# Peptides against a protein of PDB entry 3C66, part 167

Target 1, 189 residues: chain A of PDB entry 3C66
Amino acid sequence: KSWANLFEKNDFFFRYKFYLEITAYTRGSDEQHLKWSGLVESKVRLLVMKLEVLAGIKIAHPFTKPFESSYCCPTEDDYEMIQDKYGSHKTETALNALKLVTDENKEEESIKDAPKAYLSTMYIGLDFNIENKKEKVDIHIPCTEFVNLCRSFNEDYGDHKVFNLALRFVKGYDLPDEVFDENEKRPSK

## One batch from the design tools (peptide; made by RFdiffusion4, then SolubleMPNN)

Design b2_p29_4_s3 (from b2_p29_4, 15 letters changed)
Fold by OpenDDE base, seed 5:
Structure b2_p29_4_s3 (fold): chain B 189 residues (1-189), chain A 29 residues (1-29)
Amino acid sequence: as target 1 above (189 residues)
Amino acid sequence: SSLKRQEERIEREQEKVRERLEKEIPKIE
C-alpha cells in the first residue's frame, strides 16, 4: 500500500503526536537548491526504513509532499536565523523579519536578484510503542547516519555557508503553520 | 494514567534527542 493512501493530508498532521522534520537549506541559486533538496528527498525512504526497525517505533510514516519556501537572505546571520527559527510554531514568527519570496513578489526588482535562502521540508509522522516501558528510543543514530549520507554525496555539500540539513523532532501542536490549511486548527497540547 | 506518564517520558527522552541533533547536525560534514 502506498503511504499516500494511508492518510489524507488533513489527517496526517493530526494523526501523530510526534513528527520528524527534515529540512534542506540552500543559500545560493535555485539550481543548487534543486540538486541538494532532490538528493535529500531521495534518501528519506532510507531514513524511514531505519526508523521503522527501532523497537520503540511502531510507525514511521513519511508525508510525500515537500514544503517549499524561500526568503531574501542578505547576510549569513539571516541564514543562521532561518535555520534556528524555522520548523517550530513557537519560533517561526521570527521569520517575519525577512522577506518571504512568493509568486506575487518574485519579479520585484528588490527581490528578483537578491540573495536567497531556499527551504525544502519533508515530514515523518512517528508513533511509539508506549507500552514498552523498558525500551528507550533514540532516533539520533539513524538521523545522524542520514545526514552523513546526504552530506557525503558531493564535496560541495560540505560547505555549510551554502548547504545545510536539519532534522527537528517536534510535537504535533508545535508544527509550523505551513502544514495546515486556513480552515484547520492546529492540534492541542 | 500509566499511558499518560509513559507518553510524558517519551516526550522528555525525545526532546533530549532533538537537542543533541540540533547541536551536532550543523557540524556534520
Scores: peptide ipSAE 0.029, ipTM 0.621, DockQ to the pose 0.040
Fold by OpenDDE base, seed 3:
Order: sequence, then C-alpha cells, then structure tokens
Structure b2_p29_4_s3 (fold): chain B 189 residues (1-189), chain A 29 residues (1-29)
Amino acid sequence: as target 1 above (189 residues)
Amino acid sequence: SSLKRQEERIEREQEKVRERLEKEIPKIE
C-alpha cells in the first residue's frame, strides 16, 4: 500500500503506539509565528530522515498537516504553562484556564488586541523494532540536532520569550484531543 | 562573547530536550 494511503487522519492517529510531537510556540504576532512555524515545519522532513535511519526505528511517518491553535496569553507564566501542559491528554485540561482563540471569538475586542501564544504542532508516528531488545533507541540525538537546526537559522529565534520549540514523545492513548474527530474514540491502553 | 552565550543557550535547550525525551521515551525493552 502506497505511503499516500497512510495519510488519512483517522488512520494515522490510530496506527502507531507512539508519536513524536513537534510544537512551535510563538508569543508575539501572527506574522512572527508564521515565519517560525513555517521554518520548523520545513525541517520536519529532515528529522524524519534522521529517525528512519536509527536501527531501533522501523517507521517514522509524519502527518502532513500541522495542528494550529492560539491562546490569549497575557503573561509569561501563562506562556510557560501552555508549553508545559500542551501536547498530552493528561495535562491539556489545564489549558482550559486560558481563552482559546477561535474563529467565533477572534473578532472580540478583548481577544483581538490581547497578547497571544500561537501553536503549530506536527506529528510523527513511530514504530519501533522490538526484536532487538538490546538496542536502546535514543532519539535524543536527531531531536537535538533538529532543535539546533531550527534555532540557529535566525538569531531572533533564540529569544525564548517569544519563540519556543518542544518535542514530546507521546503514547497513542495520550494524544491531545485535537487529533481526533468528535466522533472518534481515542485509543485505549 | 555573543557566540559563547548562544552556544550555552543551545546547550541548555538540548539538555531540556534530552531530559524530556528520556522521561517520555519508553525503554524499549
């Protein structure tokens, strides 16, 4: 079956037991985020290539579309909270304390002019070669190289007050709700 | 130097990524 058939959203988030989440964060303008997230997204393919060559990884399959969200983020503490809580079903409920920007509310004066945190998240499905019990798969190296590649592209991206990049390893049952349709049940353990 | 500070920042970020991944990546036993 061609790789193309694997890109159906519904199958992707049920296919793998493990996922690598790549989230670009921006506390600033939409324009800043578009540049930052666009850069990160453009480099994901390189990360995939580096993951695929690891002996313990059988498959590293990127989901082609980013997930976009934004929150009213009045403080730096809120921004840190977003980065801490986002990307896991277990912790994402904490984000309910913040105002999610939606198409319905984005034109409200209180939201329109408010400081915002923008999030763009890419997912990579991972299948591991279990047979070689002895090979510790360390994805740290390619992930670190990826972060360095993104951060070093422009000096402005070194400002952690504005731009952040997080990689999270997540089990399928702990994926954020955003990846599932309203009628889909999340994978069980 | 500005370069050294940048290198130190990158190193700190790398360490955070490592720590996070080490906690989250299941030991494929």
Scores: peptide ipSAE 0.032, ipTM 0.629, DockQ to the pose 0.471; fails the geometry check
Fold by OpenDDE base, seed 2:
Parts: C-alpha cells; structure tokens; sequence
Structure b2_p29_4_s3 (fold): chain B 189 residues (1-189), chain A 29 residues (1-29)
C-alpha cells in the first residue's frame, strides 16, 4: 500500500504499537522556531529511509502533519521540564503547570510578550519484524545520525538554550493526548 | 573553541538520545 493510502486513514495513531516521536523545541521567537522546525521536518524523510532498511523494522511510516504547541516558558528550568515531560501520556500532565498558548489567549498581556517555548512534533509509526528474527533492533544509530544532521546544518542550532531536538520511542497507549480526537479512545495496553 | 564546545554538546545530546532509546526500545527477544 502506498504511503498516500495510509495517510488518508484517520487510524494512524491506532495502527501501530510503537511510534517514534521527533520533537523540535525552540525557546525564542516564532521565526526561530519556524526555521528550526522546518529544517527538522525536511529531514524526517531521510530518517524514515534509514529506519526502513533496518532488518528488524518491517514498516516505518511518517505522519504527514506536525503537531504544534507552545507554552509560556519564563525560565530555563521550565524549558528543561517541557523537554522532559512532553511526548508521553504518563508525564504530559506535568505540563499543566505551564500556560499553554492558544489562539484564544495569545493576545492576553500576560502571554503576548512572555518568553515562549515552541514545539513541533512529527510521528513515525513503527512495525517490527518480531516473528522471524531474534534480531535486536537498534534504532539509535539512525536516530543519532538524524540529530547530527539537523544540529550541524547551522551553527546557531548548537545553542541548546534555544534549540533542542528530542527523539522518543513511545508505545501507542502512551501517545500524547494531542494525537487523538475528542471522540477517540486511547489505545489500551 | 566554539566548535569543540558544539561537538561536546552534540555528543551529550547523542548520549541522552541513546540512553532514552535504550530504555524505551523493547528488547525484541
């Protein structure tokens, strides 16, 4: 089945047991984030290609659209907390301590000029070839290569106070709430 | 040098990615 046929289905986040989350973080301007996230997103297809050739991976399918969010991020500690807690249903509730920026509140005085952390997250659905090979799949190599590729593209992206990139391996039942519609039930364990 | 510091930062990030992935990737026994 072509990737196109897969993307038309609203079941992407139910189809796989495992997902790779790729999150670009920016604590800075919207313009900085647009450049950084755009770069990361442009390289995701290369990561997919590298994952697909691993013997233990049967399928690696990217979701076509990034998930965007932003938080008021007054301190560096808040930024570290976001990076630690985001991307897992188990830990994402900790983000409730921060103010989520929305279209409804973005013009409020307390939010408009506040320091912000911007997040763009891409998802790759993974299907492992478990049946035929006791092959330990190590996705670390292609993931590390991907991080290096993104970080080395521009010297400015070496500033970890501003730009960060995280890859997280997540089970379907532990996906963030953002990937599900209000009427959708989270996959069970 | 600024380059060396950047390389060290990248290395630290790579290690964090490695540690995270090693913990999260199921041992496909």
Amino acid sequence: as target 1 above (189 residues)
Amino acid sequence: SSLKRQEERIEREQEKVRERLEKEIPKIE
Scores: peptide ipSAE 0.030, ipTM 0.628, DockQ to the pose 0.524
Fold by OpenDDE base, seed 4:
Structure b2_p29_4_s3 (fold): chain B 189 residues (1-189), chain A 29 residues (1-29)
Amino acid sequence: as target 1 above (189 residues)
Amino acid sequence: SSLKRQEERIEREQEKVRERLEKEIPKIE
């Protein structure tokens, strides 16, 4: 299948009922994250290809741009919290307990040299074949293969204290706020 | 209206699929 239909951001996050979020986490240096996230992002198209061939999936459409964020992450517990809470509107408010790194504050002394968790998130819009309610659609296999592919690429990526990769299946109404503009209304349930 | 009934039917079908998918496709890692 050709992904010839590139949609604008506004259309993409309103078009699908379901999304697969792929988040690369790094608690370390920006350089480490750049390598890790770059690898993950480079493999997303392979995942999409594997999803598209599943009988229950009508469309698997990747959003082309990653969403980047970083937080001051002083402890491992904070890092675990980020991984637990990120990626859902229901839970993302918990991240307010951490200092979000922004262009405005990144040079502050308290932030500049602080331990950070970096996040890069890719989104895949999913449209399922609804005709057969009894048809089981399981994306676990391709997702697991994807994770294994990314993790096995470099031995360093096996360190879960530094590098993590999460795939979250999310409903459109529960997408993180980051995907919407301030003037956009979140999709309803 | 016929349109409303169709929309409601679609919504119900989508909800059932959603419920199933939530069980079948949990968060991975």
Scores: peptide ipSAE 0.022, ipTM 0.492, DockQ to the pose 0.040; fails the geometry check

Design b2_p29_4_s4 (from b2_p29_4, 14 letters changed)
Fold by OpenDDE base, seed 4:
Structure b2_p29_4_s4 (fold): chain B 189 residues (1-189), chain A 29 residues (1-29)
Amino acid sequence: as target 1 above (189 residues)
Amino acid sequence: SALERQEEAIKREQEKVKETLEKEIPKIE
């Protein structure tokens, strides 16, 4: 049974208390981002497999679709700000200082030729084995291996001015607004 | 509580992941 058909979007982001967010960032062309994000996305399955074998992890369930966003990003400082603030409801309001690229505005002259930061975010729902008090869940190792795997694939991906990759561990109540529909209530703490 | 201990363990893990990612993110001096 393909995991893809098991859960509607709405159930996924309410089902788990904890999520691992994997965001591929690109400050460059759409083509560069497509290659980078595509690579990262292709490796997420390997990360899931490595997480599932950890004794402290009961379930590692990837969401099937990436979340795509892009911002006008005129400076390197803006790019750093995006990477710092994105992926948490607590901090995402800082992104309002930047112009979000939408289907409605993408053809505007001020946006079309502007430097952009592209974001592709994958989510993994995590369920931990609480009862095994002694098992230190160290997701650091598989996460680091994943980053190294992605970064080492092409020398160009070593350019942190263009390509970045972040893994963020987030509680369900602190997920970004993008994962919820307008009519959905955010999970409570 | 058992939940609080789990949350603390998870917080420590979050900090480790963040530290690793921050180390891999070159400090733009």
Scores: peptide ipSAE 0.027, ipTM 0.579, DockQ to the pose 0.033; fails the geometry check
Fold by OpenDDE base, seed 1:
Structure b2_p29_4_s4 (fold): chain B 189 residues (1-189), chain A 29 residues (1-29)
Amino acid sequence: as target 1 above (189 residues)
Amino acid sequence: SALERQEEAIKREQEKVKETLEKEIPKIE
């Protein structure tokens, strides 16, 4: 049971041509992020269920573990940049201009008390039914419903200066580097 | 109102999601 699950995890980011990335952003406290990301993560299963019933989707498979990261985020512009650039290999290099918070540097005075943006990212692997050529798979509806569900849960989550939620459709070759191990080769186009 | 601001915020988020999905979703022809 454990080996099969480990094997499935290791190949998850190679199994699908397409992925839906769900990222919860928080520019605030770790406690605020824990509540926000926890809420978003708790609703991902509902999104998966809604995706699976779409005629054009053969498989919607969630990756069970969130990816966590945080950046020093001194300005609102930096926060907007993070939201714009994160989640794609093509654009993620722009985040190198920001200081990534790590276990090694988190206790530095310049980082410890600095404003931070926290990120929690969930991935859904998607397999589409190609044969049903005529039906445009409109994943917009379930995705919009999901966003509304998360944002409407608490009035505080309506503050886009603090809390954000992004859904990004990405190809396997354009997944962020964080999903691959150091020894793994990125999927080819 | 606070409710109106929330509705506007949700609308903006929906538009961003739509834009992102429209750009990235290959027209599954």
Scores: peptide ipSAE 0.026, ipTM 0.556, DockQ to the pose 0.526
Fold by OpenDDE base, seed 2:
Structure b2_p29_4_s4 (fold): chain B 189 residues (1-189), chain A 29 residues (1-29)
Amino acid sequence: as target 1 above (189 residues)
Amino acid sequence: SALERQEEAIKREQEKVKETLEKEIPKIE
């Protein structure tokens, strides 16, 4: 199957039991986020390559389209909360305490000039080699290398008050709602 | 089961990834 057929949204988030979520966070300007997220996104292919060579990983397929969201983020605590709660269906409901910025509300005075947290999330579908029970799959090394690569690219990206990067390993049934269409049934356990 | 062992291994890996990322998040003291 051509890579193109693997990237159909409707099948991608049902195809794998496990996903690696890569989220770039920015509490700052849209311009800052564009630069940061763009950098992170540009390096995802390198992470995929590093994951694919792990003996315990059969397949690592990136979803090519990032998911973009932004929240009104008036405090640092709110920013920490976003980073803690985002990326899991179990916890994402906590984000309802924050105002999601939408095309419909972005021009509201209370939102337009408010501090914002921007999120760009990339997904990698993972298929593991179960047969080699003896091989410990350790994705922390390539993930850490990836984070270090992104963070070290520019000194400004070392400011954790502004720029953050999270890698979350999730099961398909615990993917955020954003990856599913309204008519799609979430994968069961 | 083989699946349970895989899930446990994955859980441990998730914890390691989380710990690694949390260590990089400066604790705002």
Scores: peptide ipSAE 0.027, ipTM 0.571, DockQ to the pose 0.033
Fold by OpenDDE base, seed 5:
Structure b2_p29_4_s4 (fold): chain B 189 residues (1-189), chain A 29 residues (1-29)
Amino acid sequence: as target 1 above (189 residues)
Amino acid sequence: SALERQEEAIKREQEKVKETLEKEIPKIE
């Protein structure tokens, strides 16, 4: 398939066995989230470059569009739950306990002024080179550097009560439902 | 299989990433 086809949503989330999810979390204002997520998104290509040079990685391919969601988040415990459960199909059902903010409900009195957690998620498809058993993949180094790069940009981003950043490895069959259209079947194991 | 070994290696790497990120949280606070 051409590179152009790899940027299509339908092909991208079926192309790779493994994905790196990069999620920026904000429990605060939409404005705070836009700044935070925008920063994170702007640095993703730097992470890709660092991943591509690892001997055990054959391909690191970013999906170009973030996935955006927000939840009513009344408590800090709810915010921790979101961060724990989001990003995996096996755990995301726990998020059903929270009110998802939608275009249809955002103007409701119970939602409009409620505390919210905002999520922006970027995906990187990964293809590993397994032929050389001697090649170790130390993805934790570039991932840590990426997190430090994002959080060091502004001192306010050190407030974990408001701003969080998670990097998660996910198998294709365990991708969140949000990446698939209603008519698509998730990849099998 | 080679695939199974790959999956296990990736699983271990996931754990390392998680552990590293958890350790960095206290440094940023």
Scores: peptide ipSAE 0.028, ipTM 0.577, DockQ to the pose 0.033

Design b2_p29_5_s1 (from b2_p29_5, 15 letters changed)
Fold by OpenDDE base, seed 2:
Structure b2_p29_5_s1 (fold): chain B 189 residues (1-189), chain A 29 residues (1-29)
Amino acid sequence: as target 1 above (189 residues)
Amino acid sequence: FPLPAYTIYEADLEFEDLILYVPRVEHRP
């Protein structure tokens, strides 16, 4: 579908029962993350196109704004934890064990020079064609193709110690808090 | 790890959120 029919934020995260989260992770410099996340984000439109042609997917609607966050990430285990816990309201509270980098604290000595994990997340709202209940939706191929496309762009992106990419299938009621305003109620089941 | 497949019927059911594991070994074209 045309990107011309974009939902506003308030409508987008309430419109769909299901979302595909695409998160680019970087444990390194902000410059590294800018390049990596920028690449991933630039390829999302291609994934959308591939998803939309699947028989079981009626709509694959990208949200245009990336969500950015960064954490102090002193260990590789912390980096793995971020990748495991981020992207779900059920699990994101585990990230409270890490120091979130904010504009207010980024200049603090304990944060400024600390190893960091950077996250950029794109969202795709999914509407399924439920008229044919016998149909199956297999997003393995398009998602794998997308990942390979991103990873193959530069050999440096093959370093999983630095660069990672995750796709998470999430229900609307389990979207991370970051997508909602403070005055908004998250969708119910 | 293979990415999951879903039935359309499952879209109407309660199921767990799923992280689509990205293969560590990637196939380069």
Scores: peptide ipSAE 0.023, ipTM 0.553, DockQ to the pose 0.116
Fold by OpenDDE base, seed 4:
Structure b2_p29_5_s1 (fold): chain B 189 residues (1-189), chain A 29 residues (1-29)
Amino acid sequence: as target 1 above (189 residues)
Amino acid sequence: FPLPAYTIYEADLEFEDLILYVPRVEHRP
């Protein structure tokens, strides 16, 4: 059974207290992003496997559908801002300073040829082992290995001006708005 | 940037918000 068949969107983003967000960023062409994000997405299963073997992690379940967004990104500072602010409900409002590219506006002259930042985000729901003792969970190793795996695939991906990759640990109540439907209530703390 | 260790308690889970960026490929021998 594919993971896609196991999780419905509505249940997935309410099911876990914690999520790991994997976001591939590209400031370049759509083609560049498709290659980069496709690579990252293809390796998520390997990350899941590495997370699952950690003693403190009971379950690591990927949501199989990526979330796609793109912004007009005129400057490198804008690109850094996107990477800093995206992925958290607390900070995502800062992205309102940038023009979101939509199907409705993508053909506008001011947007069509503008520099863009593309984002593809994968989500992993995490369930931790709760024991009678304090346990420490360190996901640094598997996450670092994952990033290295992606970055080392092609030398071009070493260009941080174009290609970036971030892993964000987020609580369910702080998930970005993009994961919820308009009629859905955000999880509470 | 070392990831902070997250502590799991019997009655609660305490985690800090974490963003991991790896600026360079680290080749481990």
Scores: peptide ipSAE 0.026, ipTM 0.537, DockQ to the pose 0.082
Fold by OpenDDE base, seed 1:
Structure b2_p29_5_s1 (fold): chain B 189 residues (1-189), chain A 29 residues (1-29)
Amino acid sequence: as target 1 above (189 residues)
Amino acid sequence: FPLPAYTIYEADLEFEDLILYVPRVEHRP
């Protein structure tokens, strides 16, 4: 990878005031998640293209690396909670109520065979054009088209008990902790 | 699922946190 690519990665989560988070959720097998998340990730470029043509958007820049996590998820309520709380620094502490699966604990008997929720998250940094004092940008259409595209690929992906997809619009200071290194300070409000 | 329009004022956006979920997005053929 070029030096330029390394520098872009290092400051990506500080470069923009706003980010669109795309998270693929799977409550099922690892195999199911690999297929679902792989599909979602493969379509992100199409969303970027649709965002870039909006007059109010100057830049839509995808971060190429997905962020992966998984939790023990014994109930549907837990799965809903994960979807509600994940992706925002304001709310992510609620996830501490669930067991995070790690390389260190994945072979524990209580974790190995437990129901799991898998998460894969892609990020798009957004820069907006300000031509006048009162511009409105609506990203509903491109986001909806993206969701429909992913959802329609296979009928199984319509089962929201197993497969889910969320697009979260967040400010840089409210990004999840996972995007920052231990030595990095979170952007200020 | 109606999404609010994001209003841009000077160097900032005025909007609430937005989350779109598959179940809440209408399927458009």
Scores: peptide ipSAE 0.024, ipTM 0.548, DockQ to the pose 0.096; fails the geometry check
Fold by OpenDDE base, seed 3:
Structure b2_p29_5_s1 (fold): chain B 189 residues (1-189), chain A 29 residues (1-29)
Amino acid sequence: as target 1 above (189 residues)
Amino acid sequence: FPLPAYTIYEADLEFEDLILYVPRVEHRP
């Protein structure tokens, strides 16, 4: 039975207290992003497997679909800002300073040919075994291995001006707005 | 550079933001 059948899409972002966000960033062409994000997404299952075997992790459950967004990104500073501010409800409002590319505006002359940053984000819901107050869960190792795996696939992905990868540990109440429907209320602290 | 080892202590689960930025290994020529 595929993982897809077990979880109703509607409660994934309410089910866990903690989430690991995996974001592939590309400042370049759509084609470049498609290749990069596709690679990253294809490796998420390996990260999940590595997380699941950690004694302190009870559940590591990936959300099946990536979240896609793109911004007009005229400068390297803008690209750094996106990487810094994205992925947290606390900071995501800073992205309002940038033009979000949408289906409605993508053909506008000022947007069509503008430099863009593309984002693809995967989410893993985490449940921890916290019964033993002394148990340390070190997710650094599996996360590092994951990053190395993605980067080693193609030498082109070594260009940090174009391709970036971030992993963010986030509490449910601080998830980005994009994961909730318009009618859904964000989890409370 | 090795990614910083983040040990999530039970107490650290209260911390809000663990962002792991992956430094690119500069290929030495």
Scores: peptide ipSAE 0.024, ipTM 0.529, DockQ to the pose 0.133; fails the geometry check

Design b2_p29_5_s2 (from b2_p29_5, 15 letters changed)
Fold by OpenDDE base, seed 1:
Structure b2_p29_5_s2 (fold): chain B 189 residues (1-189), chain A 29 residues (1-29)
Amino acid sequence: as target 1 above (189 residues)
Amino acid sequence: PPLASYRIFEANLEFEDIIIYVPEVKHVP
């Protein structure tokens, strides 16, 4: 089995009980987001490497392609709401209050020039060692290092009104709908 | 499978708070 096969969507989102979501947020221009998300995505490999060496982590496999979405985001409160609610099936329904930008509607006058929040999300599937019952796994260190690495890369990325970065740990059954095809059944608890 | 709990880890950078949802993973007894 090649590495390429491990990163295919095919059953990636069914393979693991746990996932780490890395989402780059941008409330600004598409160009700003491309740079920011591109940077974040380029550093995911480093995070994976740091996770893999932790005793409690058996496997850390990144999904190679980001998930892209954007919303009309008129206010800062909307932006905060997006960051709070995105990434979990339990909470993502709150995003229905916002207008999702699609290829079909992006040219509408109300959307074209509206402030937007852009999202790029990378996923890491995680498998934990369970043989050592005394082992406690806390990934705050590698995650913090990753965040610091990304945020410190450029001074502009220190503006949280524009650029944000979130890491969310989720169970497979609580993955966002975006990772599944219409004909796929969501994993059970 | 391991049991997982979640906490919000707030990383303070120079001018912003970054939120990380960090798991606490324990082995099933």
Scores: peptide ipSAE 0.042, ipTM 0.484, DockQ to the pose 0.037
Fold by OpenDDE base, seed 3:
Structure b2_p29_5_s2 (fold): chain B 189 residues (1-189), chain A 29 residues (1-29)
Amino acid sequence: as target 1 above (189 residues)
Amino acid sequence: PPLASYRIFEANLEFEDIIIYVPEVKHVP
C-alpha cells in the first residue's frame, strides 16, 4: 500500500499547514542505521492510524519516501547539535558547520572512515478540524506509544549514544529545504 | 508501560483554533 499515490511529492509539502517529522538518528555504522531507520519507518503507519482517530485530526497522511542524509560527526556534541538543529528551516543552517556526506565526497580520506551521524526522516501531513471554539488535540499518547514501540523492539536501541528518535511538529513554511526541489518555492506564512 | 526517550520539538502549539499538545522526552531514567 503506497500512500504516495494520493499526492505527488510537490503537492504533499504544500498541501498541509502542519507536518509531523519523524527522524531516526544513528551515530554508528550504516548497517546500524539501516536496521534502526527501517524499524522506525515500518511503524509510521501505526502512528498514522492512532492520529487519524483523534477527533481534532481530519487527515493524517504519511509521505512514503524517507529523506536520507548523513554528516561527519566526530563528537557527541556534534551529534547533539544535529538533533537540536535538524528538521526546521529556522535552525538547519547550523548544520552547515558539519560536513555533509555526499556521493561526491564519500570516498575522501577525511570522510570515508570518519564517524558519521545518519538521518532518516518521515513526514506526516496533518489537517485539523477547526471549529469556532478552541479545539484541543493531544498527540502525546500516540507519539509516546510510537516511541515506546520503536525503542522496545531491540535492547540495542536503548543506547542513546548511537540511536535516537525525534518527533518535530512544524508548520509548512518551516519545513527543511530537503523537501523542496530547486524549482519549488518554500510556502509562506 | 515504561516511557522511552525521544525528542519532540514545539510542544503545546497554539494556532488558529487549535491547541496541539506534544510530549517531550529526551532521556530514559
Scores: peptide ipSAE 0.103, ipTM 0.657, DockQ to the pose 0.482; fails the geometry check
Fold by OpenDDE base, seed 4:
Structure b2_p29_5_s2 (fold): chain B 189 residues (1-189), chain A 29 residues (1-29)
Amino acid sequence: as target 1 above (189 residues)
Amino acid sequence: PPLASYRIFEANLEFEDIIIYVPEVKHVP
């Protein structure tokens, strides 16, 4: 089944209380990131399938398009900071300490040849079963299997200095600003 | 029981089982 065009952006990020973020990180070349992120993105369907069969999950809907960003990343500490702070509205302001690469500045001499961290993020909206107030959902296994699948695909992807993969479970009101347009109001708690 | 909250798990870290408790699920208004 094609998940393409299942949800428009405006509907998707306002429909669910919970989202799973899958972010592929690359501190290296654009080519390296394209390969890595492409692999991760290609496996998202498998993760969705594994999530859907969990008793506590009613629906797992992937958003069809990745969100892409890149930062000037001169040090390994910067790379760690990006991985720690990205993906949550609560913490993303820390990224302001780094230079965001944009279409307007990407050709500047100080940016063009600078070390960069590339990010590609996929989102899965989650709807849970409400039958019991104490519904337990363990997503550790399917998520771990997904990570292992991606990491084991190529030996190069084991180099954490270059390639990283993170999954973040977030509430709708804590989604990163990137998923909303300027004219859209962030979901409230 | 703990409420569903944000959780980060990374490829280079070992995590215990992540159990999410969902008392009531409401769509974002």
Scores: peptide ipSAE 0.039, ipTM 0.505, DockQ to the pose 0.084
Fold by OpenDDE base, seed 5:
Structure b2_p29_5_s2 (fold): chain B 189 residues (1-189), chain A 29 residues (1-29)
Amino acid sequence: as target 1 above (189 residues)
Amino acid sequence: PPLASYRIFEANLEFEDIIIYVPEVKHVP
């Protein structure tokens, strides 16, 4: 199993039992999101490196392509809802209450000028070393360092009304639908 | 630098012979 093979979709989302999702959120302009998400994406490799050296982690492999979406987001409550519900198959259906922006509808009058929340998500597949005893793996430090690295890059990113960052530890069977093709069946428990 | 806020989910997962500690949500005051 080479890194090169994992950089393509192939069986990436079937290969691991666990994934770390890194989502950059922006409620503002597309320009703001491009800067924010671009920064976050540029730092993911540093998180991977720090995860790989932890005892108990055998492999931490990133998927190279970000998954991007945007929603009409008229209120701050909607923005909070998006952040709470996105990234898990068991909760993502709640997002159906909001209008997903698509190439087909982006020019509609009700959508074009509406407030929007932008999402960019990176995925890291995780494989753990299991021994004949209970092993403790603490990813708190690497994750916190990553968040601080991103958020401290620019003072503007301290505005939580606009910019947010989430790290979600997800089981393979609970990955969002977006990572699977129409002809693919999601992993089972 | 000051601590920055972030959101996390499914903290402290136990699986087989591994206990995975996931960070807590941090908020900037």
Scores: peptide ipSAE 0.116, ipTM 0.670, DockQ to the pose 0.534

